Peptides against a protein of PDB entry 2AZE. Designs and how they scored, part 145

Target 1, 148 residues: chain A of PDB entry 2AZE
Amino acid sequence: AQECQNLEVERQRRLERIKQKQSQLQELILQQIAFKNLVQRNRHAEQQASRPPPPNSVIHLPFIIVNTSKKTVIDCSISNDKFEYLFNFDNTFEIHDDIEVLKRMGMACGLESGSCSAEDLKMARSLVPKALEPYVTEMAQGTVGGVF
Target 2, 101 residues: chain B of PDB entry 2AZE
Amino acid sequence: GRLEGLTQDLRQLQESEQQLDHLMNICTTQLRLLSEDTDSQRLAYVTCQDLRSIADPAEQMVMVIKAPPETQLQAVDSSENFQISLKSKQGPIDVFLCPEE

## One batch from the design tools (peptide; made by RFdiffusion4, then SolubleMPNN)

Design b1_p22_5_s2 (from b1_p22_5, 6 letters changed)
Fold by OpenDDE base, seed 5:
Structure b1_p22_5_s2 (fold): chain B 148 residues (1-148), chain C 101 residues (1-101), chain A 22 residues (1-22)
Amino acid sequence: as target 1 above (148 residues)
Amino acid sequence: as target 2 above (101 residues)
Amino acid sequence: PTVTHTFTITERGLDISSYVSK
């Protein structure tokens, strides 16, 4: 009947929304783990060194990086107020935000690709609230989506 | 029947979504707490060595961009034109290279 | 052909984490 048709449409809509929220949650978890792991690493490093690193040797979040071959010619134009930049490259380039950088550094414990050892998984679990631990486990096992 | 089955499915999906919303709220709360913690923000940094580990300056040039939120980034990609455009609305943009480069 | 992508820098970073030109 018409009512069943309406409910089927709603069912599909909800399934898609849930899938989107699962993706968002996974990203939020990865961000949390990466951030906390980074802070923990740096805290330990500073304790071992007995001093903070030199100011110009560190880059605070947030940031974006652009990398290209050192042979690439780059032309840059900047507005007077530095509100606008234009870069021209004679070859290919890559852009990565700080989250991607942290992932490549291993700060997300390989959870982003499901390539985490038992020790990596233990670390990841220790960096999230208890309520999120089961989901972290599911991410590592590739079993996310069992909620429906 | 069919109606009862669909109704039950929707109830289950609603509960699943509520669980996801709850977990997301926990995550966002944790992230806000981290952003509000001065010590955590002080320690929220990478080093030039970290960047070298993922993009070796011996082969790659690494440019760092610090821009305010809501900054627009446009990338143009073609055989004749490789371009990045940045436009901020909230303040100046900082671009620099790591000193070790 | 020219490919153009526009992104927004947010409080959480880029709306995409990575871009590789080709």
Scores: peptide ipSAE 0.367, ipTM 0.914, DockQ to the pose 0.822
Fold by OpenDDE base, seed 2:
Structure b1_p22_5_s2 (fold): chain B 148 residues (1-148), chain C 101 residues (1-101), chain A 22 residues (1-22)
Amino acid sequence: as target 1 above (148 residues)
Amino acid sequence: as target 2 above (101 residues)
Amino acid sequence: PTVTHTFTITERGLDISSYVSK
């Protein structure tokens, strides 16, 4: 009947919403792991060096990067107040945010691609609250949302 | 019947979503704690070595953009034109090359 | 053909974490 049809529509709506939330949760978990892992790495490095790195050698989060060939010609126009920038490239470019950079650095322990060693998975689990550990395990196995 | 089955499904989905919401709240809380921890923020950085590890500096130029939240980034991609436009609403944008470049 | 993508920089990075021009 019409009521069943309405409920089927609602069911589909909820399934889609859940799928979206699953993706968001996975990203949040990856961010948490990456950030905590980065902090731990840097803390350890500074302790080993017995000093912080030179100020001119570090880039604090947050940031975005743009990479292109060294041969690419870039023209830049900047507003007086630096609120607006316009870059013109004569060749292709890539844009990555800091989270992507951290992932490529391995700070997310390969969890983003499900390519975790046993040690990587152990590290990832250690960087999240207990309630999130099962989800981290599912992410590593690529089985998130299998119950839906 | 079908109605009962659908009703049961919706209840189960509601419970599943509530569980997800709970987990997301845990995550957001952890991220907030990180943002509020001064020492963590001090240590939240990458180095030129890190950037070199993911982008070959011999072949690639890496530009760093530090922009306030809600900044709009527009990328134009065509054979005729490659552009990046930045427009901030909250403050100035800082752009620089990796310090060792 | 020209393709234009608009991103928003958030406190958690870009709404789309990566972009590669063609």
Scores: peptide ipSAE 0.393, ipTM 0.916, DockQ to the pose 0.834
Fold by OpenDDE base, seed 1:
Structure b1_p22_5_s2 (fold): chain B 148 residues (1-148), chain C 101 residues (1-101), chain A 22 residues (1-22)
Amino acid sequence: as target 1 above (148 residues)
Amino acid sequence: as target 2 above (101 residues)
Amino acid sequence: PTVTHTFTITERGLDISSYVSK
C-alpha cells in the first residue's frame, strides 16, 4: 500500500542519515582523542623540562601543512595585504590539515584504522567520557554499524 | 503485517538515531570544553620535529599555513601546473617553512 | 587533465583532511 511505500522510503532515509551520523561521530571521537592525547603529551614534556618550549618553536592548532619534495621548485606570489597567496610547484605536493597530522603522529592511538593495540585502546578509552567508551571499543573492533 | 513491521523498524531506527545524537552531543561538548580551556589551548601545539616525523625529512619539505577561518584554498593539479591558491576574507595569512634538521 | 579542488579552512580544519596532487 501507499502507506507502506512511504514508510519504506522513510526507513531508507533514516538509515542513510544514521550512517552519516556514525561517520561524523567517529571523526569527532578521533578528534577528541587526538587533541587530548596531544595536550597530555605536551603537558608531560613540559613538566619534564620544567618549562614550556620557546614560543616560536611550536605551531599551535589550527594549521594546514603542505609537503613536497625538497627538490620541488616553488614560486610564491603574495598580495600586499597578505590576503592572497599563489604557489606554483614544478612537481606534486600534499596538503594535510592538523587533524590528519595528529592522526599520523599516532595521537588517535591508531583507532582511525581500527587496528590499535590493547595499550592503544586503553589509552583511547581513557581520553573519552565513559559514555563514549563502548563506541570506542566498537571502532577498535570494526563493529560500528553492525546493527543495521 | 508489513505495516506493523515497518513501524517497528522506524521506531528502532529512531532510538538508534537518538543514541547517536546523544553521543555526538557529548563529543561536541567535550571539544567545546577543550577549545574554551586556556591551558588546553596553550598545550595544543606540534613541533617542527613532529611535522618532519610524518614526512621523510630527508626527502620532503614542510610548509605551514596559518589562515583565518573561511579562507579558501584552491589546489590545481595537472601535468603542466601544480598550484595552490589561498584567499582570505578575514585577515592576513601566515606561511612559513619548517627548517631542516 | 586539469583538476581543481577548492577547500574552505574551518575551525575543524579542511572539509577533506588530506589532498594529494597527481
Scores: peptide ipSAE 0.415, ipTM 0.917, DockQ to the pose 0.820
Fold by OpenDDE base, seed 4:
Structure b1_p22_5_s2 (fold): chain B 148 residues (1-148), chain C 101 residues (1-101), chain A 22 residues (1-22)
Amino acid sequence: as target 1 above (148 residues)
Amino acid sequence: as target 2 above (101 residues)
Amino acid sequence: PTVTHTFTITERGLDISSYVSK
């Protein structure tokens, strides 16, 4: 009885770990899709323009954004070496990393929310190695980890 | 019996985890390849227009932060204080505003 | 009450990818 109980605890532990790894894998897949899609978009755009964009007009990954109302008063304190920043806002703000930005740009093909059209899914599959395609399909269907 | 069943379940879970690990390795490899490809990194950018597309430019301002890895970001949220602090260990932090058109 | 969240910037972004103050 005690041995069975110990194994039950271990089972739950492993299930939780697997769940965490599933989330990590999904995020990695989304990152891969988003990055490749972004690169593809920009390559095409530069080809159409026959030149790269001005260097000061683009933001290379990685980055983080902070957005707030244009009416928000922001006070900024910066150390001499620019190693430390302090921002004070008089109103609410949002912080998003580059991955979140790419998702909102649609670079992950809506896979992050399980809102993929047939074309979106096709694009997503085309941007991952063959071994990952089944998992991408499961993500789109919301069936990842259904066995557990 | 119950013991045998649980033992079998654990073995199956182990196999499932190994499969996940394998897929994760594939993903990390692909991401590494992207990071090592000069052309891909050159093309790994967004524009201010992209940022404006996700944040209502009529109402929102967008600040961009480029910081070295391991930089700590602290957000303080209260009715009396809204604050962001950044502390880098590896180099200077660059902050700029995304201009409106 | 004051709520403080601390994140570490990594090559993968932030821990939660997005934060909205309230």
Scores: peptide ipSAE 0.376, ipTM 0.915, DockQ to the pose 0.812

Design b1_p22_5_s3 (from b1_p22_5, 6 letters changed)
Fold by OpenDDE base, seed 4:
Structure b1_p22_5_s3 (fold): chain B 148 residues (1-148), chain C 101 residues (1-101), chain A 22 residues (1-22)
Amino acid sequence: as target 1 above (148 residues)
Amino acid sequence: as target 2 above (101 residues)
Amino acid sequence: STKTYTFTITERGLDISSYKSS
């Protein structure tokens, strides 16, 4: 029936929207954990050292990282106002945003891969509000994806 | 019947999405709290040692880009050409190497 | 291929980045 067809289309649309929101939520959780964990690490380190690190030895968020072989030839053109940059490489390069850097540092506790150790999972849970803990657990187990 | 089943499914999906939205709001609230906390922002940094774990400067050149919000980065990585373009809307862009290099 | 990154800012100043490929 036409009515059933209409509802089926709507059902599919809602399912896709939910799927997209699930992905967004997982990313938000990872960002939250990574940021809080980073801050916690640095706070503890500074307390132990009884002083902050040298200003020129740290990179504050936000940032982007570009890396390439040390043998890669790079040509750079900069506008007079420094609003525009153009880099030309003679070989491949990699680009990483700050969140990706934090993940690779382990600041997201390995939750991004769904393969956390018991200690990592404990840390991850401690860095989110109570309401999010069940979702973190599901992420760690790789069981996220179903409808509530 | 089929119609009744679909109707029930849609009601359940609506409830699920509402729960999902609630969780997302909790997350965004937590991120806002981090953005509003001056001490947290002061401590939101990585070291050159951290970056070495991502790309070892012994073998890789590591370039850091600091730019204002809404700055656009376009990258072309192909066998034909390798290029990065940066365009800022709100101010100058800073590009530098890690001091340890 | 071309990959585009854009710096964005949250409601109260936490900066993040996003990207898309084309």
Scores: peptide ipSAE 0.120, ipTM 0.865, DockQ to the pose 0.233
Fold by OpenDDE base, seed 5:
Structure b1_p22_5_s3 (fold): chain B 148 residues (1-148), chain C 101 residues (1-101), chain A 22 residues (1-22)
Amino acid sequence: as target 1 above (148 residues)
Amino acid sequence: as target 2 above (101 residues)
Amino acid sequence: STKTYTFTITERGLDISSYKSS
């Protein structure tokens, strides 16, 4: 009775932990795909151009993007050592990390939203180790979540 | 019985978690290798054109923040306050706009 | 609302994850 109750609690705990790990794994996979795809894209582009892009024209990872209307008034306070910044806006803003940017660029092949064409899925699979391919497939199908 | 059933379930869950751990290890290893590959890091960039797909500079101001690891970002977005606070412990923070803007 | 993020970066500067702390 009490033992069974304890095991049931543990069961639920493990299920929740597994769920969390599934989410973490999915994000890691998306990051891997997005990054590799980005690198691949840029490598090809530079090969075609026969030179790297101008240094001031690119933003290397990692980065954060903040965007707001051009009409937004921004007050910025910066510490002397540039260790601290404070931005005050008079209107709403958006923040995007580099991973989100890559996803929106399609670097994750639409896998993040389950919007993968056959070509997208093929690309996604090609950018992960073999052991992760089945999981990528399940992500594309939206069937991740089962405990086996 | 009930006890046996629960015990079996826990064993199966353990195996499932171990499988997940294995996959996660593979993935984290790959990411680490990518981070250590100088060629990959050299090519790990986006362009201002890429950012236009996120926010059109014609209508949006696009600010880029380059911050050291473990930098703390606090954002408040409400009718009462619109604020972003950045605090770094490991070095200076760089904020800039795309040249095309 | 208030959102706080902590950004983690690998040794070579590759962002691995961003964590929402609030």
Scores: peptide ipSAE 0.110, ipTM 0.866, DockQ to the pose 0.227
Fold by OpenDDE base, seed 2:
Structure b1_p22_5_s3 (fold): chain B 148 residues (1-148), chain C 101 residues (1-101), chain A 22 residues (1-22)
Amino acid sequence: as target 1 above (148 residues)
Amino acid sequence: as target 2 above (101 residues)
Amino acid sequence: STKTYTFTITERGLDISSYKSS
């Protein structure tokens, strides 16, 4: 009985760990797709323009975006060495990391929300190694983890 | 019996986790390859147009934060106060506004 | 309520943003 109890605890522990890893893998896949797709897009764009974009017109990863109403008053305090910043807003704001930006740009092909078309899914599959393709398909179908 | 059933479950879960680990290793390897490719890193950027597609500069102010690794960002967004705190350990933080086109 | 976000990098130098609610 005690042994069974111990194994049940371990079972639950492993299930939770698998669940966490599954979430991590999905995010890693999305990042991979988004990054590769972004690079591909930019490469094509630069080739079409026959030149790189102006240096001050692009933002390299990594970055964070903060957006708020234009009417929002923002007070900023900066340390002398610029190691510390403090922003005070008089209204609500939103924060987005670079990955979220890429997702909203469609760089993850809508896979993040399971809203990818057949063409989007094809693109997503083409941007991952063969071994990951089945998992990408499951993500698109919303069936990830069904076997557990 | 019950013990046998649990033992079987644990074995199956172990195998499932191993498969998962394998996939994660593959994915991590791909990301490392991207980090090692200089041209890919050069092309890993977004434009102001991209940001405009997410947050309309006509209505929203867009602030971009470029910070070194391990920078900590603390945000409070409530009816009581609205603030963002940034603290880096490895270098200065760069903050700029996305210009309106 | 406070949310904490951090910038991290991969072992090979790829910079990635990450966040965690705390």
Scores: peptide ipSAE 0.116, ipTM 0.864, DockQ to the pose 0.216
Fold by OpenDDE base, seed 1:
Structure b1_p22_5_s3 (fold): chain B 148 residues (1-148), chain C 101 residues (1-101), chain A 22 residues (1-22)
Amino acid sequence: as target 1 above (148 residues)
Amino acid sequence: as target 2 above (101 residues)
Amino acid sequence: STKTYTFTITERGLDISSYKSS
């Protein structure tokens, strides 16, 4: 009886760990797809333009985005060496990392939100190693974790 | 019995976790390869147009922060305090705004 | 020392690390 109880505790612990790893894996897959898709897009664009964009016109990863109403007043204090910044806003703001920006740009093919068309799914599959394709399909179908 | 069932479940879960670990290793390897590929990193960029597409400067101000590794970011977003603090230890921080057009 | 800036979004791109606001 006690042995079974111990195993049940262990079972639950493993199930939770697996669930966490599933979430982590999904995020890693989305990042991979987003990055590769971004690179592919830009490569194609530069090929069409026959030159890269001006260096000061692009933002290389990694970066952080802060957005707020255009009516928001911002006070900024910057140290002389630019090692320290302090921003004070008179209204709410949002912070987004580059990965979220890429997702909103559609670089993850809508896989992150279950809004993946057949074409999107095809693209997503093409941007991951073969071993990950089944998992991408499961993500698109919302069947990840069905074994548990 | 229950013992045999639980034992079998644990073995199956172990196998499942090993599969996940394997897939995660593949993913992390791919991401590492991307980070180490010079051409990929050169092409790993967004434009101001991209940012405008997700946050229209007609309504929203978009600020970009480029900070060295290990930079500390503190943000307070409450009814009485709206603040962002950045502290770098490894170099200067670059902050700029995306134009509306 | 610290430099202080106050600004809102404009049609122009601004590098607040390089530009002073008034």
Scores: peptide ipSAE 0.042, ipTM 0.859, DockQ to the pose 0.037

Design b1_p22_5_s4 (from b1_p22_5, 7 letters changed)
Fold by OpenDDE base, seed 4:
Structure b1_p22_5_s4 (fold): chain B 148 residues (1-148), chain C 101 residues (1-101), chain A 22 residues (1-22)
Amino acid sequence: as target 1 above (148 residues)
Amino acid sequence: as target 2 above (101 residues)
Amino acid sequence: PTKTYTFTITERGLDISSFKSS
């Protein structure tokens, strides 16, 4: 029937929207965990050292990383006002945002791959509000994706 | 019947999405709190040693870009062209290498 | 291929969702 057909279309649309939101939520959770974990790490380190690190030894968020082989030839053009940069490489390069850096540092506790140790999972849970803990558990187990 | 089943499914999906929205709101609120906390921002940093998890400066050149809001980065990575273009709208862009290099 | 990133920073500090790819 036409009515059933219309509802089926709506059902599919809602399912896709939910799927997108689930993906967004997972990323937000990872960002939250990674950021809080980073801050916690640095706070502890500074307390132990009784001083902050040298200013030129650290990179504050936000930032972007570009890396390429040390053998890559790079030409750089910069506008007078430094509003515009142009880099030309003779070989491939990689670009990474700060969140990716944090993930690879392990600041997201391996949750991004769903392969957390018991200690990692404990840390991850401790860095999110209570309401998000079940979702973190599902992410760690790789069981996210179902309908609530 | 099928109609009744679909109707029930849609009601359940609506409830699920509402729960999802609630969780997202909680998460975004936490992120905003972090972004507005001065002490957290002061401690939100990595070292060049940390960046080795991305690329080892012994083998890779690691360039850091810090730019103001709404800066656009355009990258071309193909067999014929390897290029990065940066365009800021609100101020100068800082680009530097890790000191370990 | 070409990728474009928008780098957004808030006046109050870090926006964790600052990177947008298009």
Scores: peptide ipSAE 0.099, ipTM 0.860, DockQ to the pose 0.215
Fold by OpenDDE base, seed 2:
Structure b1_p22_5_s4 (fold): chain B 148 residues (1-148), chain C 101 residues (1-101), chain A 22 residues (1-22)
Amino acid sequence: as target 1 above (148 residues)
Amino acid sequence: as target 2 above (101 residues)
Amino acid sequence: PTKTYTFTITERGLDISSFKSS
C-alpha cells in the first residue's frame, strides 16, 4: 500500500513534468518557425530592394516592447552605468517580447492559436526538421498531448 | 494488481518523456544553429512598420528595450501601481522610442 | 488586483523557465 502510494505520487510528478516540457517544446517550435520565417522574409525583401534596409529602420532581435497610451506619463530613473532602469507609469501598459511580436506578425503562421490555413501549415512544416513535423501537425489540430 | 499497473504506467511515461526530450533536443539544436549563423542573425530583425502593426504609434507610445542576457525584468501592473524595473548584470541597457511614421 | 511579471532576458528573448506571473 505504501509502495503504491509512493508510485502514485511519482506518477503525478512525471505527468506534471511532461506537461511542462510539452509546453516548452511547443514554444520552442513556434520560436524556430518564427525566426526562420522572419529571416526568410527579410532575405526576400532585401533581394527585391537590392539593398539592406537603413540601419535606423530596423530592430535586431532580441528586444522587448513596452507600449502604453501616448497620454501616459512615464518617469524613468536610470543608474549611472545604465545597468538599472525604473519606469513609473501613471496608467496601464503592455509588455511584449520579440517572439510575441513575431507571432502577431504572422511569422509563426498562426500555429500559436491553431488558426493556420493549409498553406500556413505547409509553411510551418517546411521550417522544421522532419522529426518535428508530426508535432507541428498536432499543434495545428489542437491534439497535442492527447496520447497522455 | 495495482502495483503492476502503476509500474507499467511509470514505464510508459518514462518512454513518453524520453521521446519528448528527443524532440526538444532537436528543436534546441536548430535554434542554436540559427544563433550561430551570421547571415541569419543579420536578417533577424523587425522594422518600424512591423511594430506599427502591433501597436499603432498614433495612439500608443512604443518603447523598445535592448538588454543584455541575464537582465531581470520586473513589471507591476495594477490600479495602484504601474512600474517596470530592469536590472542587467552584463552591460548597459538601451531604451528608445519607436518613431512615429 | 495586482499583476506582477518577472522574467529573465536571454540572447533568444525571454527565458520562459524564469517567467513568473502573480
Scores: peptide ipSAE 0.127, ipTM 0.871, DockQ to the pose 0.427
Fold by OpenDDE base, seed 5:
Structure b1_p22_5_s4 (fold): chain B 148 residues (1-148), chain C 101 residues (1-101), chain A 22 residues (1-22)
Amino acid sequence: as target 1 above (148 residues)
Amino acid sequence: as target 2 above (101 residues)
Amino acid sequence: PTKTYTFTITERGLDISSFKSS
């Protein structure tokens, strides 16, 4: 009846919402792992060096990376106050946010692509609260998506 | 019947969503704590060497953009236009290049 | 096509979850 139809619509709506939340959670977990792993790496490195790196040698989050072929011609216009930039390229470019950079650095332990060794997974689990560990495991196994 | 089945499904989905919400709350809390921790923020950096791992300056020009919050970045990457526009409201934008090895 | 990014920083650091693309 009409009531059943309404409930079926609601069911589908909820399923879609859950799917979206799953994706959001996975991304948040990856961000957390990557961030904590980066901090841990740098902490260890600074301890070994017994000093922080030179300020001009590091890029603090947040940042955006743009890369293009060295052969690409770039025209840049900058406002006097540096509030506005305009870059024109004669060829394609790539933009990477800091999270993507961290992932490519392996800071997310390969969890983002399901390419986790046992050591990677162990590291990933160690960087999240206990409640999130099962979800990390599921992400590594590629079994996230079930509704229970 | 059908109605009862659907009702039960919705209840189960509600439970599942509540579980997700709980996990998300935990995760967002952790991220917030990281953002508020000065030591973590001090250590939240990459090096030019790190960037070379994703785009080698020998082959690629690597540009770093540091901008204030709420800065707008508009990018167009098509056969007709290759453009990046940056517009800040809160302060100057800093753009610099990573040197080659 | 046009892709727009907006990122924000909290009072004490990066709000990593707030990076937005639209």
Scores: peptide ipSAE 0.096, ipTM 0.860, DockQ to the pose 0.184
Fold by OpenDDE base, seed 1:
Structure b1_p22_5_s4 (fold): chain B 148 residues (1-148), chain C 101 residues (1-101), chain A 22 residues (1-22)
Amino acid sequence: as target 1 above (148 residues)
Amino acid sequence: as target 2 above (101 residues)
Amino acid sequence: PTKTYTFTITERGLDISSFKSS
């Protein structure tokens, strides 16, 4: 009886851990797809232009984006060494990391939101190792975790 | 019967977790390879046009933060306080605005 | 109504494991 109880606790712990790992894996896959797709896009664009863009015209990963209404008043305090920043806004703001930006750019092929067309899915599959393709398919179908 | 069932479940879960770990290792390896590839890193960029496409500067101000690793960011968003604090330990922080045009 | 976010920036961006919200 006590042994079974202990195993049930362990079972639940493992199920939760697996669930967490599933979400982590999905995010890693999305990051990989988005990153490779971005690189591919830029490579193609530079080939077409026969030159890279001006260095000061692009933002290299990693970065953070803060956006707010253009009407928002922002007060900024910066330390002399630029190690410390303090921004005060008079209205709400949004913060996005580079991965989220890439997703919104469509670099993850809509896989992140289940809005993956056949063409998008084909692209997504092409940007991951073969071992990950089945999981990408499951993500697109929303069947990840169906074993549990 | 119950003990045997639970034991079997745990074995199956162990196998499932091992599969996940394997796939995650593949993913992390791929990401590491991308981060170590000079050409990929050179091409790992977005443009101001990209940012305008997701946050139109006609309506939104877009601020870009480039900070060293281990930089601490704290953000407060409330009706009475809207604040972002950045604290770096490894170097200066670069902040710039995305132009409207 | 009050949301506070704290996270650590890594070499690859935000560390999701360090992200905290209230």
Scores: peptide ipSAE 0.126, ipTM 0.872, DockQ to the pose 0.437

